# Peptides against a protein of PDB entry 1EMU: the designs that were tried, part 36

Target 1, 132 residues: chain A of PDB entry 1EMU
Amino acid sequence: PPYLKWAESLHSLLDDQDGISLFRTFLKQEGCADLLDFWFACTGFRKLEPCDSNEEKRLKLARAIYRKYILDNNGIVSRQTKPATKSFIKGCIMKQLIDPAMFDQAQTEIQATMEENTYPSFLKSDIYLEYT

## One batch from the design tools (peptide; aimed at target 1 A41 L61)

Design b2_p25_8_s4 (made by RFdiffusion4, then SolubleMPNN; from b2_p25_8, 12 letters changed)
Fold by OpenDDE base, seed 1:
Structure b2_p25_8_s4 (fold): chain B 132 residues (1-132), chain A 25 residues (1-25)
Amino acid sequence: as target 1 above (132 residues)
Amino acid sequence: SAMAVEQTSEEIIEKLLKEEEEEEE
């Protein structure tokens, strides 16, 4: 069953709608759902290929991601990203240099946080165990 | 399925853009 694959890797968990839903529910209970939302935001942002028709949209989205997750020092994403990474993102926003990969390092750091902490905890949670 | 990631990403993006527009108003 799919839930067994979820225990094999975070990638497998996030590749399943049910897995995403359960994991997000768990993260909300832990007060860190923003980790997952940010991860998906970065993924979606990177997939938007630059062109004249979506330039404004991409800029707005980049600013939205920055303001919601990076700028707020009290946010869990901000606390789990390195100062140099946040500074780089800020620079991109201020200069309006919106490269599709501008959030890659931050996404990597947040993914590592989930891999090392919340994902293992999820596999031990009542939410996951009751589902199995 | 890779579709799950794509669909979820799109939903998150749409929410962010909506919130951004609301904050600008």
Scores: peptide ipSAE 0.691, ipTM 0.931, DockQ to the pose 0.892
OpenDDE base, seeds 2, 3, 4, 5: peptide ipSAE 0.691, 0.689, 0.690, 0.690; ipTM 0.931, 0.930, 0.931, 0.931; seed 2 fails the geometry check

## One batch from the design tools (peptide; aimed at target 1 A41 F45)

Design b2_p26_1 (made by RFdiffusion4)
Pose (drawn by RFdiffusion4):
Structure b2_p26_1 (pose): chain A 132 residues (1-132), chain P 26 residues (1-26)
Amino acid sequence: as target 1 above (132 residues)
Amino acid sequence: SPSWLHLSPESLEYAQEINEKLLEEE
């Protein structure tokens, strides 16, 4: 059963669209869906190849991720990401040196944040318990 | 290796949809 696999690892949950949808509904109700959206945005950004044809799209995307999740230090993702990590990201944006992996460290920190609080809470939530 | 490098095609499509949504908002 897919719902049982989701309890075994966050990676199993986020590899199933039903799991993602349920988990995002839970996060939305808890006021922190940005954690998951950012996690997937980093993955999406990283898969774009660093070729000339993608350069403009990548820069715009890197800026968009930075502006929404990293810039104001008040959003949940910004609050859950380390200062040095955000500093590096800002540097990449300003220098326009955007390596595909530039958000990896921030993604790892956000991933740990979900594994530490919201993911366990989701597995004990009414939404999950009802679904199962 | 990071787990997000090993996501299924369906999850990768979802990641791209998130990126397109952010670009539309810009």

Design b2_p26_1_s1 (made by RFdiffusion4, then SolubleMPNN; from b2_p26_1, 11 letters changed)
Fold by OpenDDE base, seed 2:
Structure b2_p26_1_s1 (fold): chain B 132 residues (1-132), chain A 26 residues (1-26)
Amino acid sequence: as target 1 above (132 residues)
Amino acid sequence: KPWWESLSPEALELSFKVIEKLLEEE
């Protein structure tokens, strides 16, 4: 069953709606749901193809992601991203150079945080174990 | 190649919901 695949990789967990739902519930209880929300925000942002008609929308979205997750020094995403990564994103926003891949490094770092900390904890949680 | 580039349609749908919510909150 799918829940066994979730224990094999974070990829399998985040590729499954039921897995995502349970994992987000766990993260919310741990006060770190922003890790997952940011990860999905980056994923969605990257899928928006640059063109004249959506330039304003893409800039607005990039700013929203930056202000909510990167600029907030009290946020877990900000604490788990490197200064150079945050500086690069800030530069893109200020220069209005909004490449689809501008959040790739930040997403990589947050993904690593989940792999090393919250994902292993989730597999030991009552939420996951009771589901199995 | 990062695996987030090969997500299922169901996972991608959630990503779109997240960004739409962010835009509404701006």
Scores: peptide ipSAE 0.714, ipTM 0.955, DockQ to the pose 0.939
OpenDDE base, seeds 1, 3, 4, 5: peptide ipSAE 0.700, 0.706, 0.705, 0.707; ipTM 0.953, 0.953, 0.953, 0.954

Design b2_p26_1_s2 (made by RFdiffusion4, then SolubleMPNN; from b2_p26_1, 10 letters changed)
Fold by OpenDDE base, seed 2:
Structure b2_p26_1_s2 (fold): chain B 132 residues (1-132), chain A 26 residues (1-26)
Amino acid sequence: as target 1 above (132 residues)
Amino acid sequence: MPWWENLSEEALQLAFEIIEKLLEEE
């Protein structure tokens, strides 16, 4: 069943709608749902192909992601991303150089945080264990 | 290649909904 695959990899968990839902519920209880929301925001942003018709939309979205997750010093995403990564993103925003891959490094770092901390904890949580 | 390059349609749909919500909050 899918829940067994969730225990094999974070990829399997984040690829499954039910897995995402349970994991997000767990993260909310831990006060770190922003890790997951940021990860998916980066994924969605990358899928927006740059063109003249969506340039303004992509810029607004990049700014929104930056302000909500990177600039917030009290946020878990900001605390779990390296200064150089945040500076790079800021530079892209200020220069209005909005490449689809501009959040890749930040997403990598947040993914590593989930792999090392919240994902293992989730597999030990009552939420997951009671589901199995 | 990062595994996020190959996600299910359900996962991609959630990603889409999240970015649309972010835009609405602006």
Scores: peptide ipSAE 0.709, ipTM 0.951, DockQ to the pose 0.899
OpenDDE base, seeds 1, 3, 4, 5: peptide ipSAE 0.698, 0.706, 0.701, 0.706; ipTM 0.949, 0.950, 0.949, 0.950

Design b2_p26_1_s3 (made by RFdiffusion4, then SolubleMPNN; from b2_p26_1, 13 letters changed)
Fold by OpenDDE base, seed 3:
Structure b2_p26_1_s3 (fold): chain B 132 residues (1-132), chain A 26 residues (1-26)
Amino acid sequence: as target 1 above (132 residues)
Amino acid sequence: MLPSENFSEETLELSEEIIEKLLEEE
């Protein structure tokens, strides 16, 4: 069953709507749902191909992601990203150099945080265990 | 390479929804 695959890899969990739903519920209870939301925001951002019609939208979105998750020093995403990574993102925003990959390093770091902390905890949680 | 590159379109729809919400908050 799918829930067994969720225990094999975070990828399997994040590519399953039911898995995402349960994991997000767990993260919300832990006060760190922003990890998942940021991860998906970065994914969505990268999928927006640069073009004339998307330029303003992409800049606005980059600013939104930056303000919500990176600039908030008390946020879980900010606490789990390296200073150099946050500085790079800030630089991109200030210079208005909005490359589709500008959040890749931050997304990687947040993914590592999930892999090492919240994902293992989720597999031990009542939410997951009761589902199985 | 990030694993999202191999995700289904259905999963990627969630990314789009999150993006739209972020834009609405600006």
Scores: peptide ipSAE 0.584, ipTM 0.919, DockQ to the pose 0.877
OpenDDE base, seeds 1, 2, 4, 5: peptide ipSAE 0.575, 0.583, 0.578, 0.576; ipTM 0.917, 0.919, 0.918, 0.917; seeds 1, 5 fail the geometry check

Design b2_p26_1_s4 (made by RFdiffusion4, then SolubleMPNN; from b2_p26_1, 11 letters changed)
Fold by OpenDDE base, seed 2:
Structure b2_p26_1_s4 (fold): chain B 132 residues (1-132), chain A 26 residues (1-26)
Amino acid sequence: as target 1 above (132 residues)
Amino acid sequence: MPWWENLSEETLKLSEEIIEKLLEEE
């Protein structure tokens, strides 16, 4: 069953709608749902192909991601991303150089945070264990 | 190669919904 696959890898969890829902519920209780929301925002942003017709949309979205998750010093995403990574993103925003991969390093760092901390805790949580 | 480059279409649709919601909040 899918819930057993969730325990095998974070990939299996984040590629399953039910797994995502349960994990997000857990993260909200822990006050760190922004980790997951940022991860999905980066994924969605990367899929937007650069072209003249969506240039404004991509810039607006990049700014939104930056302001909500990177610039907020009190946020969990900001605390779990390296200064050099945040500086690079800021530079892209200021120069309006919006490459689809501009959030890749930040997404990698947040993914590592989930792998090392919240994901293992989720597998030991009442939310997951009661589901099984 | 990051595994996020091999996600299901359903998960990618969720990502799309999330960014659209984020844009609406602006």
Scores: peptide ipSAE 0.670, ipTM 0.945, DockQ to the pose 0.881
OpenDDE base, seeds 1, 3, 4, 5: peptide ipSAE 0.664, 0.663, 0.664, 0.669; ipTM 0.944, 0.944, 0.944, 0.944

Design b2_p26_2 (made by RFdiffusion4)
Pose (drawn by RFdiffusion4):
Structure b2_p26_2 (pose): chain A 132 residues (1-132), chain P 26 residues (1-26)
Amino acid sequence: as target 1 above (132 residues)
Amino acid sequence: SEEEMEEEDEELIEEAVERGIEHQTA
């Protein structure tokens, strides 16, 4: 059963669209869906190849992720990411040196944040318990 | 303008999220 696999690892949960939908609904109700959206945005950004044809799209995307999740140090993703990590990201944006992996560290930190609090809470939530 | 930039950012992030989900669930 897919719902049982979700309890075995966060990666199993985020590899199933039903799992993602349920988990995002839970996060939305807890006021922190940005954690998941950012996690997927980093993955989406990284898979874009660093070729000339993608250069403009990648710069705009890197800026968009930076502006929504990294810039103001008040949003949940910004609060859960380290200062040095955000400093590096800001440098990449300003220098326009955007490697595909530039958000990797921030993604790891956000991933740990979900594994540490919201993911376990989701597995004990009414939404999950009802679904199962 | 600021509003147009915010709309473009939202659309770009949504596209990246959808693509991230496609690669994650592939």

Design b2_p26_2_s1 (made by RFdiffusion4, then SolubleMPNN; from b2_p26_2, 8 letters changed)
Fold by OpenDDE base, seed 2:
Structure b2_p26_2_s1 (fold): chain B 132 residues (1-132), chain A 26 residues (1-26)
Amino acid sequence: as target 1 above (132 residues)
Amino acid sequence: SAEEEEKEDEELIEEAIKLGIEVQTS
């Protein structure tokens, strides 16, 4: 069953719509759903290839992600990203140099946070165990 | 306004999340 694959890797969990739903529910209870939302926002952002027709929209989206997750010092994403990473993102925003990969390092750091903490906890949670 | 901008930000992020999930689950 898919739920067994979810226990093998975080990647397997995030490849499954049902797994994502359960994991997000768990994260909301833990007050850290922003970790997952940010991760997917970065994935979506990277998918948008730059061109003349979407340049303004990509800039707006980059700014939105920055303001919601990076700039908020009280947010869990901000607390779990390195100062140098946040500074780099800020620089991209200020210079309006919006490369598709500009959030990659931050996404990697947030992924590591989930791997080390929330993902293992999820596998021990009532939500997951009762689903199995 | 600032409120309108915040609403636009949330909509943009929501779209990005949906796209991200689509990419990851495809």
Scores: peptide ipSAE 0.784, ipTM 0.955, DockQ to the pose 0.945
OpenDDE base, seeds 1, 3, 4, 5: peptide ipSAE 0.783, 0.782, 0.783, 0.783; ipTM 0.955, 0.955, 0.955, 0.955

Design b2_p26_2_s2 (made by RFdiffusion4, then SolubleMPNN; from b2_p26_2, 9 letters changed)
Fold by OpenDDE base, seed 2:
Structure b2_p26_2_s2 (fold): chain B 132 residues (1-132), chain A 26 residues (1-26)
Amino acid sequence: as target 1 above (132 residues)
Amino acid sequence: SAAEQEEEDEKLIEEAIKLGIEVQTS
């Protein structure tokens, strides 16, 4: 069953709508749902191919992600991203150079955080174990 | 205002998350 695949890799968990739902519920209880939300926001952002018709909206979205997750020094995402990574993102925002890959490094760092901390804890959680 | 900006930001992010999940689960 799918829940066995979820225990094999975080990637498998995030490929499944049910897995995402359970994992997010767990993260909310731990006060760190922003990790997952940021990760998916980055994926969505990268999917938006730049063109004349969506340039303004892409800029607004980039600014939104920056303001919510990067700029807030008290936020879990900000605390789990490197200063150089945050500086790079800020630079892109200031220059209004919005490359689809501008959040890739930050997404990678947040993914590593989940891999090392919240994902293993999820597999030991009541939410996951009771589901199995 | 700051509150209006936060609401606009949240809407944009929610849309991006939805798209991200769609991409990842497709």
Scores: peptide ipSAE 0.800, ipTM 0.965, DockQ to the pose 0.957
OpenDDE base, seeds 1, 3, 4, 5: peptide ipSAE 0.800, 0.799, 0.800, 0.800; ipTM 0.965, 0.965, 0.965, 0.965

Design b2_p26_2_s3 (made by RFdiffusion4, then SolubleMPNN; from b2_p26_2, 10 letters changed)
Fold by OpenDDE base, seed 1:
Structure b2_p26_2_s3 (fold): chain B 132 residues (1-132), chain A 26 residues (1-26)
Amino acid sequence: as target 1 above (132 residues)
Amino acid sequence: SHMEEEEEDEKLIKEAIELGIKVQTE
């Protein structure tokens, strides 16, 4: 069953709508849903290929992600991303150089954070165990 | 206003999250 695959890898969990829903609920209880939201926001952002019709919207979205998750020093995403990574993103925003991959390193670091603590904790949580 | 900008930001981020989930669950 899918829940067994979720325990095999975070990748499998994030590929499943039900898995995502349960994991996000858990993260909300832990006060760190921003980790997952940021991760998916980055994935969505990267999917948007640059073109004349979406350039302004992509810039606005990049700025929004930056302001919500990177700029806020009190936020969990900001605390779990390296200063150099945040500086790079800031540079992209300031220069208006909005490459689809500009959040990749930050996404990787947030993924590592989830892999190291919240994902393992989720597998030990009541919400997951009761689902099984 | 600042409030309006935050609301627009939240809308954009929400759309991006939904797209991200769509991509991962395809």
Scores: peptide ipSAE 0.780, ipTM 0.956, DockQ to the pose 0.969
OpenDDE base, seeds 2, 3, 4, 5: peptide ipSAE 0.780, 0.779, 0.779, 0.780; ipTM 0.956, 0.955, 0.956, 0.956

Design b2_p26_2_s4 (made by RFdiffusion4, then SolubleMPNN; from b2_p26_2, 8 letters changed)
Fold by OpenDDE base, seed 1:
Structure b2_p26_2_s4 (fold): chain B 132 residues (1-132), chain A 26 residues (1-26)
Amino acid sequence: as target 1 above (132 residues)
Amino acid sequence: SMEEEEKEDEELIEEAIKLGIEVQTS
């Protein structure tokens, strides 16, 4: 069953709509749903290929992600990303150089945070164990 | 206004999250 695959890797969990739903519910209970939301926002952002018709929208989205997750020093995403990574993102925003990969390093760091902390905890949680 | 900007930001992020989930689960 899919829940066994979820225990094998975070990737398998995030490839499954049911897995995502359960994991996000768990993260909300832990007060850290922003980790997952940021991760998916980065994935969505990267999918948007630059073109003349979407440059302004891509810039607005990049700014939104920056303001919501990176600029907020009290936020969990900001606390779990390195200063150099946040500085790089800020630079991209200020210069309006919006490369599809501009959030990749931050996404990697947040993924590592989930891999090392919240994902293992999820597999020991009541919500996951009751699902199995 | 700032409130309108925050609402627009929220909508943009929600759209991006939805797209991200679609990409990851497809």
Scores: peptide ipSAE 0.781, ipTM 0.953, DockQ to the pose 0.968
OpenDDE base, seeds 2, 3, 4, 5: peptide ipSAE 0.781, 0.779, 0.780, 0.781; ipTM 0.953, 0.953, 0.953, 0.953

Design b2_p26_3 (made by RFdiffusion4)
Pose (drawn by RFdiffusion4):
Structure b2_p26_3 (pose): chain A 132 residues (1-132), chain P 26 residues (1-26)
Amino acid sequence: as target 1 above (132 residues)
Amino acid sequence: EEEEEMIEEEDELLEENIEEEIAKRK
């Protein structure tokens, strides 16, 4: 059963659209869906190839991710990402040197944040328990 | 106004990128 696999690893949960939908609903109710949206945004950004034809799209996307999740140090993702990590990201944006992996460290830190609090809480939540 | 339009287009691109990444899942 897919719902049982979701309890075995966060990666199993985020590899199933039903799992993602349910988990995002839980996060939305807890006021922190940005954690998951950012996690997927980093993955989406990284899979774009660094060729000339994608250069403009990638810069705009990197700025968008930075502006929404990294810029103001008050949003949940910004609050859960380290200062040096955000500093590096800002440098990449300003220099326009955006490597596909530039958000990897921030993504890892957000991933650990979900594994540490919201993911375990989701597995004990009414939403999950009802679904199962 | 031009700056605001540009930011809106980048936000829309961000949302599309997220949706496309999630659509690849099982």

Design b2_p26_3_s1 (made by RFdiffusion4, then SolubleMPNN; from b2_p26_3, 10 letters changed)
Fold by OpenDDE base, seed 4:
Structure b2_p26_3_s1 (fold): chain B 132 residues (1-132), chain A 26 residues (1-26)
Amino acid sequence: as target 1 above (132 residues)
Amino acid sequence: SEKEEEEKEEEELLEELIKEEIATKK
């Protein structure tokens, strides 16, 4: 069943809507749901093809991601991303150079955080175990 | 203010982006 695949890899968990729902619920209880939301935001952003018709939208989205997750020094995402990574993102925003990959490094760092901490804890949580 | 309205719109776009991405999953 799918829940067994979730225990085999974070990728499998994040590729399943039921898995995502349970994991997000767990993260909310831990006060770190922003990790997952940021991860999906980065993935969605990268998929947007740059063109004249969506340039404004892409800039708005980039600014939103920056303001919500990077600029807040007390936020979990900000605390789990390296200063150089955050500085790079800020630079892109200020210069309005909005490359689809501008959040890739930050996403990688947040993914590593989940892999090392919240994901293992989720597999030991009552939420997951009671689901199985 | 105008700035607050702009930021609100950007936040809404972000929320939609996340929802759409999750919706693409199985």
Scores: peptide ipSAE 0.744, ipTM 0.950, DockQ to the pose 0.929
OpenDDE base, seeds 1, 2, 3, 5: peptide ipSAE 0.743, 0.744, 0.743, 0.743; ipTM 0.950, 0.950, 0.950, 0.950

Design b2_p26_3_s2 (made by RFdiffusion4, then SolubleMPNN; from b2_p26_3, 11 letters changed)
Fold by OpenDDE base, seed 2:
Order: C-alpha cells, then structure tokens, then sequence
Structure b2_p26_3_s2 (fold): chain B 132 residues (1-132), chain A 26 residues (1-26)
C-alpha cells in the first residue's frame, strides 16, 4: 500500500495527495506547515515557463513567495534557509530577473530540513501510525 | 490601500499555485 512507500522516501510521500494531507496535518500541529507550502510553491513556480504574457504574474508570484517565506525573519522557512540563499532570491526580485529555478536552492535546504526533522517525526506520529 | 490590495492579490496567486501543484499529484 502507498503508506509503506511513504516511509521509504519523502519524495513518495509528497507525490501522494493522501500522504500530503496527513503530513500537512502533522506539520500544522508542529507549527511548521510553511515548510510544506513553501516546497510546493517552489515546485509550482519552477513549472511556469517564462513568456511575455505571464511575466507580470510570475513576478507577482516570486514576490509573494519571497515576502511570505523568505523575508519573514520569525518564519520557520527563513530560519531554515541560509543567508546567502535568501540574499540571492532578494537579488532576483530587486533586479526582476525571475528565472524558473530561482528558488531551487532554498527548496533544497527546506527539503533537507524536513528530511532531518519533521519527516522522521511524522513516521513516528500517531497520525501516521493510526493510518497504517 | 493599493499596496494592501497588491499583497492580497499576491497571496491569492500563491494560494492558487500551491493548490494547483498539489492537485497534479496522484
């Protein structure tokens, strides 16, 4: 069953809507749901191919991601991303150089945070164990 | 007010992006 694959890799968990739902519920209880939301925001943003017609929308999205997760010094995403990474993103926003991959490094760092902390804890949680 | 409206628009776009991305998953 899918829940067994969720225990094998975080990637498998994040590819399953049921897994995402349970994991997000767990993260909310831990006060760190922003980790997951940011991860999906980065994934979605990278899929948007730049063109003349969506340039303004992509810029707005990039600014939204930056302001909500990177600029907030009290946020968990900001605390779990390196200063150099945050500075790079800020630079892209200020210069309006909005590459689809501009959040890749930040996403990698947040993914590592989940791998090291919240994901293992989720697999030991009542939410996951009761589902199995 | 214009800045506030812009922030609300950005927040909505972000919410839609996340929801759409998740909806594409199995």
Amino acid sequence: as target 1 above (132 residues)
Amino acid sequence: EEEKKEEEEEEELLKELIEETISEKK
Scores: peptide ipSAE 0.729, ipTM 0.936, DockQ to the pose 0.910
OpenDDE base, seeds 1, 3, 4, 5: peptide ipSAE 0.727, 0.728, 0.727, 0.727; ipTM 0.935, 0.935, 0.935, 0.935

Design b2_p26_3_s3 (made by RFdiffusion4, then SolubleMPNN; from b2_p26_3, 10 letters changed)
Fold by OpenDDE base, seed 2:
Structure b2_p26_3_s3 (fold): chain B 132 residues (1-132), chain A 26 residues (1-26)
Amino acid sequence: as target 1 above (132 residues)
Amino acid sequence: SEEEEEEKEEEELLEELIKETIAEKK
């Protein structure tokens, strides 16, 4: 069943809507749901192809991601991203150079955080174990 | 204010982006 695949890799968990739902519930209880939301925001943002018609929308989205997750020094995402990474993102926003890949490094760092901390804890949680 | 409305719009766009991205998953 799918829940066995979730224990094999974080990627498998995040590729399944049922897995995402359970994991997000767990993260909310741990006070770190922003890790997952940021990860999906980055994924969605990268999929948006730059063109004249969506330039303003992409800028607004980039600014929203920056303000919500990067600029908040007390936030879990900000605490788990490197200063150089955050500085790069800020630079892109200020210069209005909005490349689809501008959040890739930050997403990688947040993914590593989940891999090393919250994902293993999730697999030991009552939420996951009761589902199995 | 105008700034508050702009920030609200950005937040709504972000929420929609996350929702749609998850909805595309299996």
Scores: peptide ipSAE 0.730, ipTM 0.939, DockQ to the pose 0.912
OpenDDE base, seeds 1, 3, 4, 5: peptide ipSAE 0.729, 0.728, 0.728, 0.729; ipTM 0.938, 0.938, 0.938, 0.938

Design b2_p26_3_s4 (made by RFdiffusion4, then SolubleMPNN; from b2_p26_3, 10 letters changed)
Fold by OpenDDE base, seed 2:
Structure b2_p26_3_s4 (fold): chain B 132 residues (1-132), chain A 26 residues (1-26)
Amino acid sequence: as target 1 above (132 residues)
Amino acid sequence: EEEEKEEKEEEELLEELIKETIAEKK
């Protein structure tokens, strides 16, 4: 069953609608749902092909991601991303150089945070264990 | 006021992006 694959890798968990739902519920209880939302925001942003017709939309999205997750010093995403990574993103926003991959490093760092902390805890949680 | 409208629009775009990205998953 799918829940066994969720225990084998975070990637498998995040590729499954049911897995995402359970994990997000767990993260909300831990006060760190922003980790997951940011991860999906980065994934979605990278999929947007840059062109003249969507340039303004992509810039707005990049600014939104930056302001909500990176700029907020009290946020968990900001606390779990390196200063150099945040500075790079800020630079892209200021220069309006909006490459699809501009959040990749930040996403990697947040993914590592989940791998080391929240993901293992989720697999030991009542939410996951009761589902199995 | 204009800045508040812009921020709200950005927030809505972000929420939509996240929802759509998750919806594409199996």
Scores: peptide ipSAE 0.735, ipTM 0.939, DockQ to the pose 0.891
OpenDDE base, seeds 1, 3, 4, 5: peptide ipSAE 0.734, 0.734, 0.734, 0.734; ipTM 0.939, 0.939, 0.939, 0.939

Design b2_p26_4 (made by RFdiffusion4)
Pose (drawn by RFdiffusion4):
Structure b2_p26_4 (pose): chain A 132 residues (1-132), chain P 26 residues (1-26)
Amino acid sequence: as target 1 above (132 residues)
Amino acid sequence: NPLDLSEEELKEEEELLEENIEEAKS
C-alpha cells in the first residue's frame, strides 16, 4: 500500500502524487506549505540545463525562488535556512553566476526541517490517519 | 541590479516559478 511506504521515508512520500497532495494539504493547514513548494522548486531549477538557450529562463527562475523564499528573512523557508547558506545564494543571484546546484544546500536544510517536524507530525495527523 | 524589475517582469517570474513547481511535482 502506497500510504505505508510514505511512513518509511520522506522520499517515498514525495515520490507519490497522492502523498504529495495530502502532505501539502497538511502543511497548508499548518501554515507552512512553502517548505514543500520550495523543495520542489529547487529540484525543478536544478534539472534545467545551463545552456545559452536556457540562460534567461534560468536567471529569472533563480531570482523568483530567491525573491519568494530567500529574500525577506521572515518567511518560513528563510527562517529555516542558515545565514551563510542564504548569503551564498544571494551572491549567485547578484553575480548572475547561477549553477544548477546553487540551491542544493538550502534544499537540504529545508528537507531536514520537514523530516524533523512537519513530516513526523503529518504521519500522526488526522488527515493521514483518515486517509489510511 | 538584477533584482530591480518592473511589476510586469515580477509577475512573469512569479508565473514561471509556479509552473516550475508544478512540473517538478509531476

Design b2_p26_4_s1 (made by RFdiffusion4, then SolubleMPNN; from b2_p26_4, 8 letters changed)
Fold by OpenDDE base, seed 2:
Structure b2_p26_4_s1 (fold): chain B 132 residues (1-132), chain A 26 residues (1-26)
Amino acid sequence: as target 1 above (132 residues)
Amino acid sequence: DPLDLSEEEEEEEDKLLEELIEEAIK
């Protein structure tokens, strides 16, 4: 069943809507749902192909992601991303050079955080174990 | 300043972000 695949890799968990739902619920209980939301924001952003018609939208989204997750020093995403990574993102926005990959490093760092901490904890959580 | 936005502009961008995340999870 799918829940067994979730225990094999975080990737498998995030490819399953039921898995995402349970994991997000768990993260909310831990006060760190922003990790997952940011991860998906980065994924969604990267999928937007740059063109004249969506240039403004992409800039708006980049700013929104930055303001919501990177700028907030009290936020878990900000605390789990490197200063140089955050500075790079800010620089892109300030220069209005919005590359689809501008959040890749930040996403990688947040993914590593989940891999090391919240994902393993989720697999030991009541919400996951009761589902199995 | 590209980051100097009004509250209305920020609200619009927050909605765009919400939609982006929702679509990415689907």
Scores: peptide ipSAE 0.800, ipTM 0.973, DockQ to the pose 0.912
OpenDDE base, seeds 1, 3, 4, 5: peptide ipSAE 0.799, 0.799, 0.800, 0.799; ipTM 0.973, 0.973, 0.973, 0.973

